# Peptides against a protein of PDB entry 3JWR: the designs that were tried, part 305

Target 1, 323 residues: chain A of PDB entry 3JWR
Amino acid sequence: TRELQSLAAAVVPSAQTLKITDFSFSDFELSDLETALCTIRMFTDLNLVQNFQMKHEVLCRWILSVKKNYRKNVAYHNWRHAFNTAQCMFAALKAGKIQNKLTDLEILALLIAALSHDLDHRGVNNSYIQRSEHPLAQLYCHSIMEHHHFDQCLMILNSPGNQILSGLSIEEYKTTLKIIKQAILATDLALYIKRRGEFFELIRKNQFNLEDPHQKELFLAMLMTACDLSAITKPWPIQQRIAELVATEFFDQGDRERKELNIEPTDLMNREKKNKIPSMQVGFIDAICLQLYEALTHVSEDCFPLLDGCRKNRQKWQALAEQ
Target 2, 298 residues: chain A of PDB entry 3JWR as posed
Amino acid sequence: TRELQSLAAAVVPSAQTLKITDFSFSDFELSDLETALCTIRMFTDLNLVQNFQMKHEVLCRWILSVKKNYRKNVAYHNWRHAFNTAQCMFAALKAGKIQNKLTDLEILALLIAALSHDLDHRGVNNSYIQRSEHPLAQLYCHSIMEHHHFDQCLMILNSPGNQILSGLSIEEYKTTLKIIKQAILATDLALYIKRRGEFFELIRKNQFNLEDPHQKELFLAMLMTACDLSAITKPWPIQQRIAELVATEFWEQGDQVGFIDFVCTQLYEALTHVSEDCFPLLDGCRKNRQKWQALAEQ

## One batch from the design tools (peptide; made by RFdiffusion4, then SolubleMPNN)

Design b2_p24_4_s2 (from b2_p24_4, 11 letters changed)
Fold by OpenDDE base, seed 2:
Structure b2_p24_4_s2 (fold): chain B 323 residues (1-323), chain A 24 residues (1-24)
Amino acid sequence: as target 1 above (323 residues)
Amino acid sequence: SLPPLSDEVVVSEEELQRLLDMWG
């Protein structure tokens, strides 16, 4: 395609030029091509292209395939969300110095997972999928969408000309796919809630050890969630804009719930309750986000900007909630 | 030295579900 030719021939700017090592990164000014270039840079600077002998054209095609398999009519859970998740992962690995704590296969898997974790997202949550009796709800009992995202990820990875993992041994390939699956499934916040207590307890007791395979798996899950939710850590103007996208998507779901399911939506998905967004954001930060970024910062102090951003945004949302 | 982790915020299952719906 013309798009592939353009991408493959383009000079890839440095990570410094692209600012993709910054936790404060914003994609708002980037074209789709530039987001793809950023993605190439992430793979390159993490040594994934070299270590796993990725062909440049194949990587370019894969990136474009991933991007294409996000829906354009979804307000938030689209390519830009996946891209920002991957950028946060990259920043956490580089600037947050987590790269040195992980294997190359784990890093490869996390980056692929971050880019792929919401593939073919429909702009509705698992609850809606279940209540609408969607065919996917018959295939999976839990984490319905996350299983679908992984299936889409696997489909793309196995598609002709998209096989970025072809340089891996059979064992490396199996390991990578296992980690990708676990990482994508970990983005189900319901699973995060179930597992986070163990992680926080390990941190509180100073017993956290990445050499333990179980704790490693747990950490990768927490790291994925931290990147997935990283919009809450962004500078306030960026955070506000992203919150509007999230609200738009949820209101669209709420409208569909009324029309298709004949139910009154929850406050979060109720367009008429927009005034409750600030207080809901405070609640979300306190209940879900704050402890995660605190714990992550205990694993690596260089991740502090995520925690600091989260705290600052909490104050901003609280101030709005008091108005 | 980093401060200790904040205490777990006790949220009702309903409120937690609402929060999960927001970001899930």
Scores: peptide ipSAE 0.111, ipTM 0.804, DockQ to the pose 0.830
Fold by OpenDDE base, seed 1:
Formats: C-alpha cells, sequence, structure tokens
Structure b2_p24_4_s2 (fold): chain B 323 residues (1-323), chain A 24 residues (1-24)
C-alpha cells in the first residue's frame, strides 16, 4: 500500500527527537505516520529489531496492521490509546530503567502486548458485551474483550507479511506468545484488583524478587496496568483532554445502554452526570492508580514521574470536585 | 527514600464495579 511504502521509506527520527522516552509525552500533535515512526523507534531502541532479526518492511506492515485493527469511531480505546500505552512502556523501560530488569523476550512481548492490548475495541466494556449477549460473551466468561484482543493480536502476527516473530526459535515464539497473552489479559482491571494486593504486600515486606517466575509474571501484569492507565499521570492539559475522550466513550456506551439494553447507565457512563467526573477521577486515582505508581516507583525510582504526575492530577481533580 | 506505600484502599463492590465499568 501507499501507506506502507511511505512508512518503510521514511527516515525514523531518534527517540530524543520524538520525545518517546518522556513520561510527559503527548501524541496529540502527531500524525498517524509519526505514531508509526515512533513505534519503529521503540522496537529499534529496545534492540528488538536486531535481536530478533525483524525485517523492516515486515515490522512496518505489522505496525500498520495493528493500527488498522483499531476502530476510528471509538473515542478513547483506539490506536492512540494503544500507542500511548506502548510509549509509556517504552519510557518505563528506558527512562524508568526497567529494561535492565527484564529479558529481551519479556520486553518484546510487553511492547507487542501494549500495542495490541485493545485491538478491535468496540468502545464498550466487558459488562456491556456480556449484557448485550454478544457472540464473544458465549466464548469467554471473564475478560471477554481481553481474550478477543489477544485473538486479534495472534491473527495479525500470523498474517502474511506481518510475521515479526519469524526470527524466533519455536521455544522463544511460544514463550513470547505466552507472555503476550498474560500481558493482554492482565489489562482487565478486574484481574488487576485481584492481584495487586499480592504485589503491594511483596513491596511492603521488601520481599519483591524478579528472579521468582511468579513474581516476574505479577510484575509484568502490574507494569502493563501502569502503562494502560498512564493517561492519569500526564501533565494536566493532556490529562484533561484524555479524560474528555474517556468520558465521551463512556457516555456513548451509556447512551447505547439506554437505547439497546434499556438500562440506566452508571454515573460514569451517564452523560447527565458530567459534573461528577472530577470526584470520580479522584476516586479512581485513590482506589486504583496511586498505590500502583507508588509500588512501581519502589521497584524503580526512575518511574517517579508517573507517581508525581498522578499525584498532581489528583490535586487538580480534587480542586475541580470542590467547586 | 520513597515513603511507604499508601494504606490499602478498601473498595466497595459497587465502587469497584463503577471503576471497572470505566476502565475495564
Amino acid sequence: as target 1 above (323 residues)
Amino acid sequence: SLPPLSDEVVVSEEELQRLLDMWG
């Protein structure tokens, strides 16, 4: 395609030029091409292209395929969300110095998972999918969308000309797919809530050890969530804009819930309760986000900008909630 | 040195569901 030709022929700017190592990164001013270039740079600077012998054209095609399999009519859970999740992963790996704690296969899997974790997202949550009796709800009882996202990820990885993992051994391939699956499934916040207590306890007790396979898996899950939720850590102007996108998508779901399911939406998805957004954001930060970024910062102090950003945004949302 | 982790936040099932509805 013309898009592939343009991407494959383009000079990929440095990570410094693209600012993709910054926790404060914003994609709002980037074209789709520039987001793809950033993605190439992430793979390159993590040594994934070299270590796993990725062909440039195949990587370009894969990136474009991933991007294409996000829906444009979804306000938040689109390519830009996946891209920002991956960028946060990249920043956490590089600037946050987590790269040194992980294997190349884990890094490969996490980056693929971050980019793929919401593939074909419909702008509705698992509860809606379940209540709407969607065919996917018959296949999976829990983490319905996350299973679908993984299935989409596999489909793309196995598609002709998109096989970025073709340079891996059979064992490396199996390991990578396992980690990708675990990472994508870990983005179900219900699973995060179930598992985070163990992670926090390990941190509190100073017993956290990445050499333990179970703790490694737990950490990868927590890291995925930290990147997935990283919008809450962004500078306030960026955070506000992203919150508006989230609210838009949630209100769209709420409107569909009324129309299609004949139910009253929750406050979060109720367009009439827009004034509650600030207080809900404070609640979300307190209940979900703060402890995660605190714990992550305990694993790597260089991740502090995520925690600091989250704290600052909490104050901003609290101030709005008090008006 | 980093301060200790914040105390465990008790999330009600209702609040959890609301939060999950937001982001899950």
Scores: peptide ipSAE 0.118, ipTM 0.806, DockQ to the pose 0.858; fails the geometry check
Fold by OpenDDE base, seed 4:
Structure b2_p24_4_s2 (fold): chain B 323 residues (1-323), chain A 24 residues (1-24)
Amino acid sequence: as target 1 above (323 residues)
Amino acid sequence: SLPPLSDEVVVSEEELQRLLDMWG
């Protein structure tokens, strides 16, 4: 396609020029092409292109395929969300120095998973999918959308001309797919809630050890969640704008819940309850986000900007809630 | 050294579900 030709022929700017190593990164000013260029740079600077012998055209095609399989009519869970998740992963690996703690296969899997974790998201949560009796709800009992996201990821990876993993051995391929699946499934916040206690306890007891395979898996899950939620860590102007996108998507779901399911939406998805957003954001930060970024910072102190950003945004939301 | 992790926030199952519905 013309898009592929343009991308494949383009000079890829440095990570410094693109600012993709910054935890404060924003994609708002970037074109779709520039987001694809950023993605190429992430793969290159993580040595994934070289180490796994990726063909440039194949990588370009894969990126465009992933982007194409996000919906444009979804306010938040779109390509830009996936891209920002991947950028946070890249920043955590580089600036956060987590790269030195992981294998190349784990890094490869995490980056693919970050980009792919919300493929074909419908702008509605698992509860809506279940309550609407969607066909996907017949296939999976839990983590319905995350299973679908992984299925989409696998489909793309196996599509002709998109096989960025063709340079891997059979064993490396299997390992990578296993980690990708686990990472995508880990973005189900319900699973995060179930597992985070173990992670936090290991940190509190100073027993956390990445050489333990189980703890490694747990860490990768926590890291995925930390990147998925990383909008909450962004500088306040960026945070506000992203929060508006999230609210828009939630209100769209609430409107559908009223229309299609004949139910009153929860306050979070109720357009009439917009005034509760600040207090709800404080609650979300306290209940879900804050401890995660604290724990991540204990694993790597260079991830502190994520924690600091989260704390600052909590203060801002709290101030708005008090008005 | 980093400060200790914050204590777990006691959230009701209803509130937790509400939060999960937002981000899940």
Scores: peptide ipSAE 0.110, ipTM 0.796, DockQ to the pose 0.840; fails the geometry check
Fold by OpenDDE base, seed 3:
Structure b2_p24_4_s2 (fold): chain B 323 residues (1-323), chain A 24 residues (1-24)
Amino acid sequence: as target 1 above (323 residues)
Amino acid sequence: SLPPLSDEVVVSEEELQRLLDMWG
């Protein structure tokens, strides 16, 4: 395709030029081509291209295939969300110094998972899928969409000309797929809520050890969530704009809930309760986000900008909630 | 030095579900 030719022939700017090591990164000014270039840079600077002998054209095709399999008519859970999740992962690995704590296979898996974690997202949550009796709800009892996202990820990875993992041994391939699956499934916030207590307790007791396979798996799950939610950490103007996209998608779901399911949506998904957004954001930060970024910062102090951003945005949302 | 982790946030099941609906 013309897009593939353009991408494959383009000079990939440095991570410094692209600012993809910054926790304050914004994609708003980037074209789709530039987001793909950023993604190539992430793979390159993490030594994944070299270590796993990725062909440049195959990587380019894979990136474009992943991008193509996000829906354009979804306000938030689209390619830009996946790209921003991956960028936060890259920043956490590089600027946050987490790269030195992980294996190359874990890093490979996390980056693929971050880019793929919401593939073919429909702009509705698992609860809607379940209540609408969608065919996917017949296949999976829990984490319905996350299983679908992984299935889409696997489909792309196995598609002709997209096999970025072809340089791996059979054992490396199996390990990588296992970690990808676990990482994508970990983005179900319901699973995060179930598991986070163990992580926080390990940190609190100073018993956290990444050499323990179980704790490693737990950490990778927490890191995925931290990157997935990283919009809450962004500079306030960026945070506000992203919050508007989230609200738009939620209101669209709420409208569908009224129309298709004949139910009154929750306050979060009710466009008539838009004035509740600031207080809901404060509640979300307190209940879901703060402790995660605190714990992550205890694993690596260089991740502090995520925590600081989250705290600053809490103050901003609180000020709006008091008006 | 980093401050200690915050205490566990006590959230109702209803509020938790609301929050999960927001972001997941």
Scores: peptide ipSAE 0.114, ipTM 0.801, DockQ to the pose 0.855; fails the geometry check

Design b2_p24_4_s3 (from b2_p24_4, 9 letters changed)
Fold by OpenDDE base, seed 1:
Structure b2_p24_4_s3 (fold): chain B 323 residues (1-323), chain A 24 residues (1-24)
Amino acid sequence: as target 1 above (323 residues)
Amino acid sequence: SLPPLSDEVEVSDEELESYLDAWG
């Protein structure tokens, strides 16, 4: 395609030029081509291209295939969300110094998972999929969309000309796919809530050890969630704009729930309760986000900008909730 | 040294479920 030719021929700017090592990164000013260039730079600077012998054209095609399999009519869970999740992963690995704690296969899997974790997202949650009796709800009982996202990821990875993992051994390939699956499934917040207590307790007791395979798996899951939720850590102007996208998508679901399912939406998805957004954001930060970024910062102090950003946004949302 | 992890925020099961239902 013309898009592939343009991407494959383009000079890829440095990570410094692209600012993709910054936790404060914003994609708002970037073209689709520039987001693809950023993605190439992430693979290159993580040594994944070299270590796994990726062909440049294959990587370019894969990135464009991933981007194409996000829906354009979804307000938040689109390519830009996946790209920002991957950028946060890259920043956590580089600036947050988590790269030194992980294997190359784990890094490869996390980056692929971050880019792929919401593939073919429909702008509706698992609850909607279940209540609408969607065919996907018959295939999976839990984490319905996350299983679908993984299936889409696997489909793309196996598609002709998209096989970025062709340089791996059979064992490396199996390991990578296992980690990708676990990482994508970890973006289900229901699984995060079930598992986070174990992670926090290990941190509190100073018993956290990445050499333990179970604790490694647990950490990768927590890191995926931390990157997926990273919008909450962004500078306030960026956070506000992303919160508007989230609210738009949630309200669109709520409108569909009323119309298609004849149910009253939850407060988060109720357009009539827009004035509750600030207080709900405070509650979300307290219930879901703060402890995660605290624990992540205990694993690597260089991740502090995520925690600091989350705390600052909590104060901003609290100030709006008091008005 | 980083301060200890904050205590578990007493979030009601109902409030936690509301966030999980929306984001899950």
Scores: peptide ipSAE 0.453, ipTM 0.897, DockQ to the pose 0.757
Fold by OpenDDE base, seed 2:
Structure b2_p24_4_s3 (fold): chain B 323 residues (1-323), chain A 24 residues (1-24)
Amino acid sequence: as target 1 above (323 residues)
Amino acid sequence: SLPPLSDEVEVSDEELESYLDAWG
């Protein structure tokens, strides 16, 4: 395609030029081509292209295929969300120095997972999928969308000309797919809530050890969630704009719940309760986000900008809730 | 030294469930 030719022939700017190592990164000013160039840079600077002998054209095609399999009519859970998740992962690995704590296969899997974790997202949550009796709800009992996202990820990875993992051994390939699956499934917040207590307790007791395979798996799950939620850590102008996208998508779901399911939406999805957004954001930060970024910062102090950003945004939302 | 992890914020199960339902 013309898009593939343009991407494959383009000079890929440095990570410094693209600012993709910054936790404060914003994609708002970037074209789709520039987001693809950023993605190439992430793979290159993490040594994944070299270590796994990725062909440049195949990587370009894969990136474009992933981007294409996000829906354009979804306000938040689109390519830009996946791209920002991957950028946060890249920043955590590089600037946060987590790269030194992980294997190349884990890094490969996390980056693929971050880019792929919401593939074909429909702008509705698992609860809606279940209540609407969607065919996907018959295939999976839990984490319905996350299983679908992984299936889409696998489909793309196996598609002709998209096989970025073709340079891996059979064992490396199996390991990578296992980690990708675990990482995508870990983006189900229900699983996060179930597992976070174990992670926090290990941190509190100074017993956290990445050499333990179980703790490693737990950490990868927590890191995925931290990147997935990283919008809450962004500078306030960016946070406000992303919160508006989230609210738009949630209100669109609420409108569909009224129309299609004849139910009253929850406060978060109720357009009539827009005035509660600031207080709900404070509650979300307190209930879900703060402890995660605190714990992550205890694993790597260089991740502090995520925690600092989250705290600052809590103060901003609290000030709005008091008005 | 980083401050210790904050204690679990007392969020009601209902409030936590509301966030999970929305974001999950």
Scores: peptide ipSAE 0.460, ipTM 0.896, DockQ to the pose 0.765
Fold by OpenDDE base, seed 4:
Structure b2_p24_4_s3 (fold): chain B 323 residues (1-323), chain A 24 residues (1-24)
Amino acid sequence: as target 1 above (323 residues)
Amino acid sequence: SLPPLSDEVEVSDEELESYLDAWG
């Protein structure tokens, strides 16, 4: 395609020029082509292209295929969300110095997972999918969308000309797919809530050890969630704009819940309760986000900008809730 | 040294469930 030719022929700017190592990064000013160039740079600077012998054209095609399999009519859970999740992962790996704690296969899997974790998202949550008796709810009982996202990821990886993993051994390929699956499934917030207590307890007791395979898996799950939720850590002007996208998508679901399911939506999805957004954001930060970024910062102090951003946004939302 | 992890914020199970239902 012309798009592939343009991407494959383009000079890829440095990570410094693209600012993709910054935790404060924003994609708002970037074209779709520039987001693809950023993604190439992430793979290159993590040594994934070299270490796994990726062909440039295949990587370009894969990126464009992933981007194409996000819906354009979804306000938040689109390519830009996946791209921002991957950028946060890249920043955590580089600026946060987590790269030195992980294997190349784990890094490869995490980056693929971050880009793929919401593939074909419909702008509705698992609860809506279940309650609407959608065909996907017949395939999976739990983490319905996350299983679908992984299936889409696997489909793309196996598609002709998209096989970025073709340079891996059979064992490396199996390991990578296992980690990708676990990482995508870890973005189910219900799984995060079930597992976070173990992670926090290990940190609190100073017993956390990345050489333990179980603790490594737990950490990768927590890191995925931290990147997925990273919008809450962004500078306030960016956070506000992302919160508007989230609210738009949630209100669209709530409107559908009223119309299609004849139910009253939850406060987060109720357009009539828009005035509660600031207080709900404070509650979300306190209930879900703060401890995660604290724990992550204990694993790597260079991740502090995520925690600092989250704390600053809490204060901003609290000030709005008091008005 | 980083300060110790904060204690779990007293969030009601109901409030936590509301966030899970929305974001999950």
Scores: peptide ipSAE 0.462, ipTM 0.897, DockQ to the pose 0.737
Fold by OpenDDE base, seed 3:
Structure b2_p24_4_s3 (fold): chain B 323 residues (1-323), chain A 24 residues (1-24)
Amino acid sequence: as target 1 above (323 residues)
Amino acid sequence: SLPPLSDEVEVSDEELESYLDAWG
């Protein structure tokens, strides 16, 4: 395609030029081509292209295939969300110095998972999928969409000309797919809530050890969630704009819930309760976000900008809630 | 030194479920 030719022939700017190492990064000014260039840079600077012998054209095709399999009519859970999740992962690995704590296979899996974790997202949550009796709800009992996202990820990885993992041994490939699956499934917030207590307790007791395979798996799950939710850490103007996208998608679901399911939407998805957004954002930060970024900062102090951003945005939302 | 992790935030199960339902 013309897009592939343009991407494959383009000079990939440095991570410094692209600012993709910054926790404060924003994609709002970037074209789709520039987001793809950023993604190539992430793979390159994490040594994944070299270590796993990725062909440049195959990587370019894969990135474009992933981007194409996000829906354009979804306000938030689109390519830009996946790209920002991957950028946060890259920043956490580089600027947050987590790269040295992980294997190359884990890094590869996390980056693929971050880019793929919401593939074919429909702009509705698992609860809607279940309540609407969607065919996907018959295939999976829990984490319905995350299973679908992984299936889409696997489909793309196995598609002709998209096989970025072809340089891996059979064992490396199996390991990578296992980690990708676990990482995508970990983006189910319900699973995060179930597992976070163990992670926080290990941190509190100073017993956290990444050499333990179980704790490693737990950490990868927490890191995925931290990147997935990283919009809450962004500079206030960026956070506000992303919160508007989230609210738009949630209200679109709520409107569908009323129309299609004949149910009253929850406050978060109720367009009529838009005035509660600031207080709900404070509650979301307190209930879900703060402790995660605190714990992540205890694993690596260089991740502090995520925590600091989250705290600052909490204050901003609180000030709006008091208005 | 980093401050200790914050104590578990007392969030009502209902409030937590509301976030889980929306974001999950």
Scores: peptide ipSAE 0.462, ipTM 0.897, DockQ to the pose 0.789

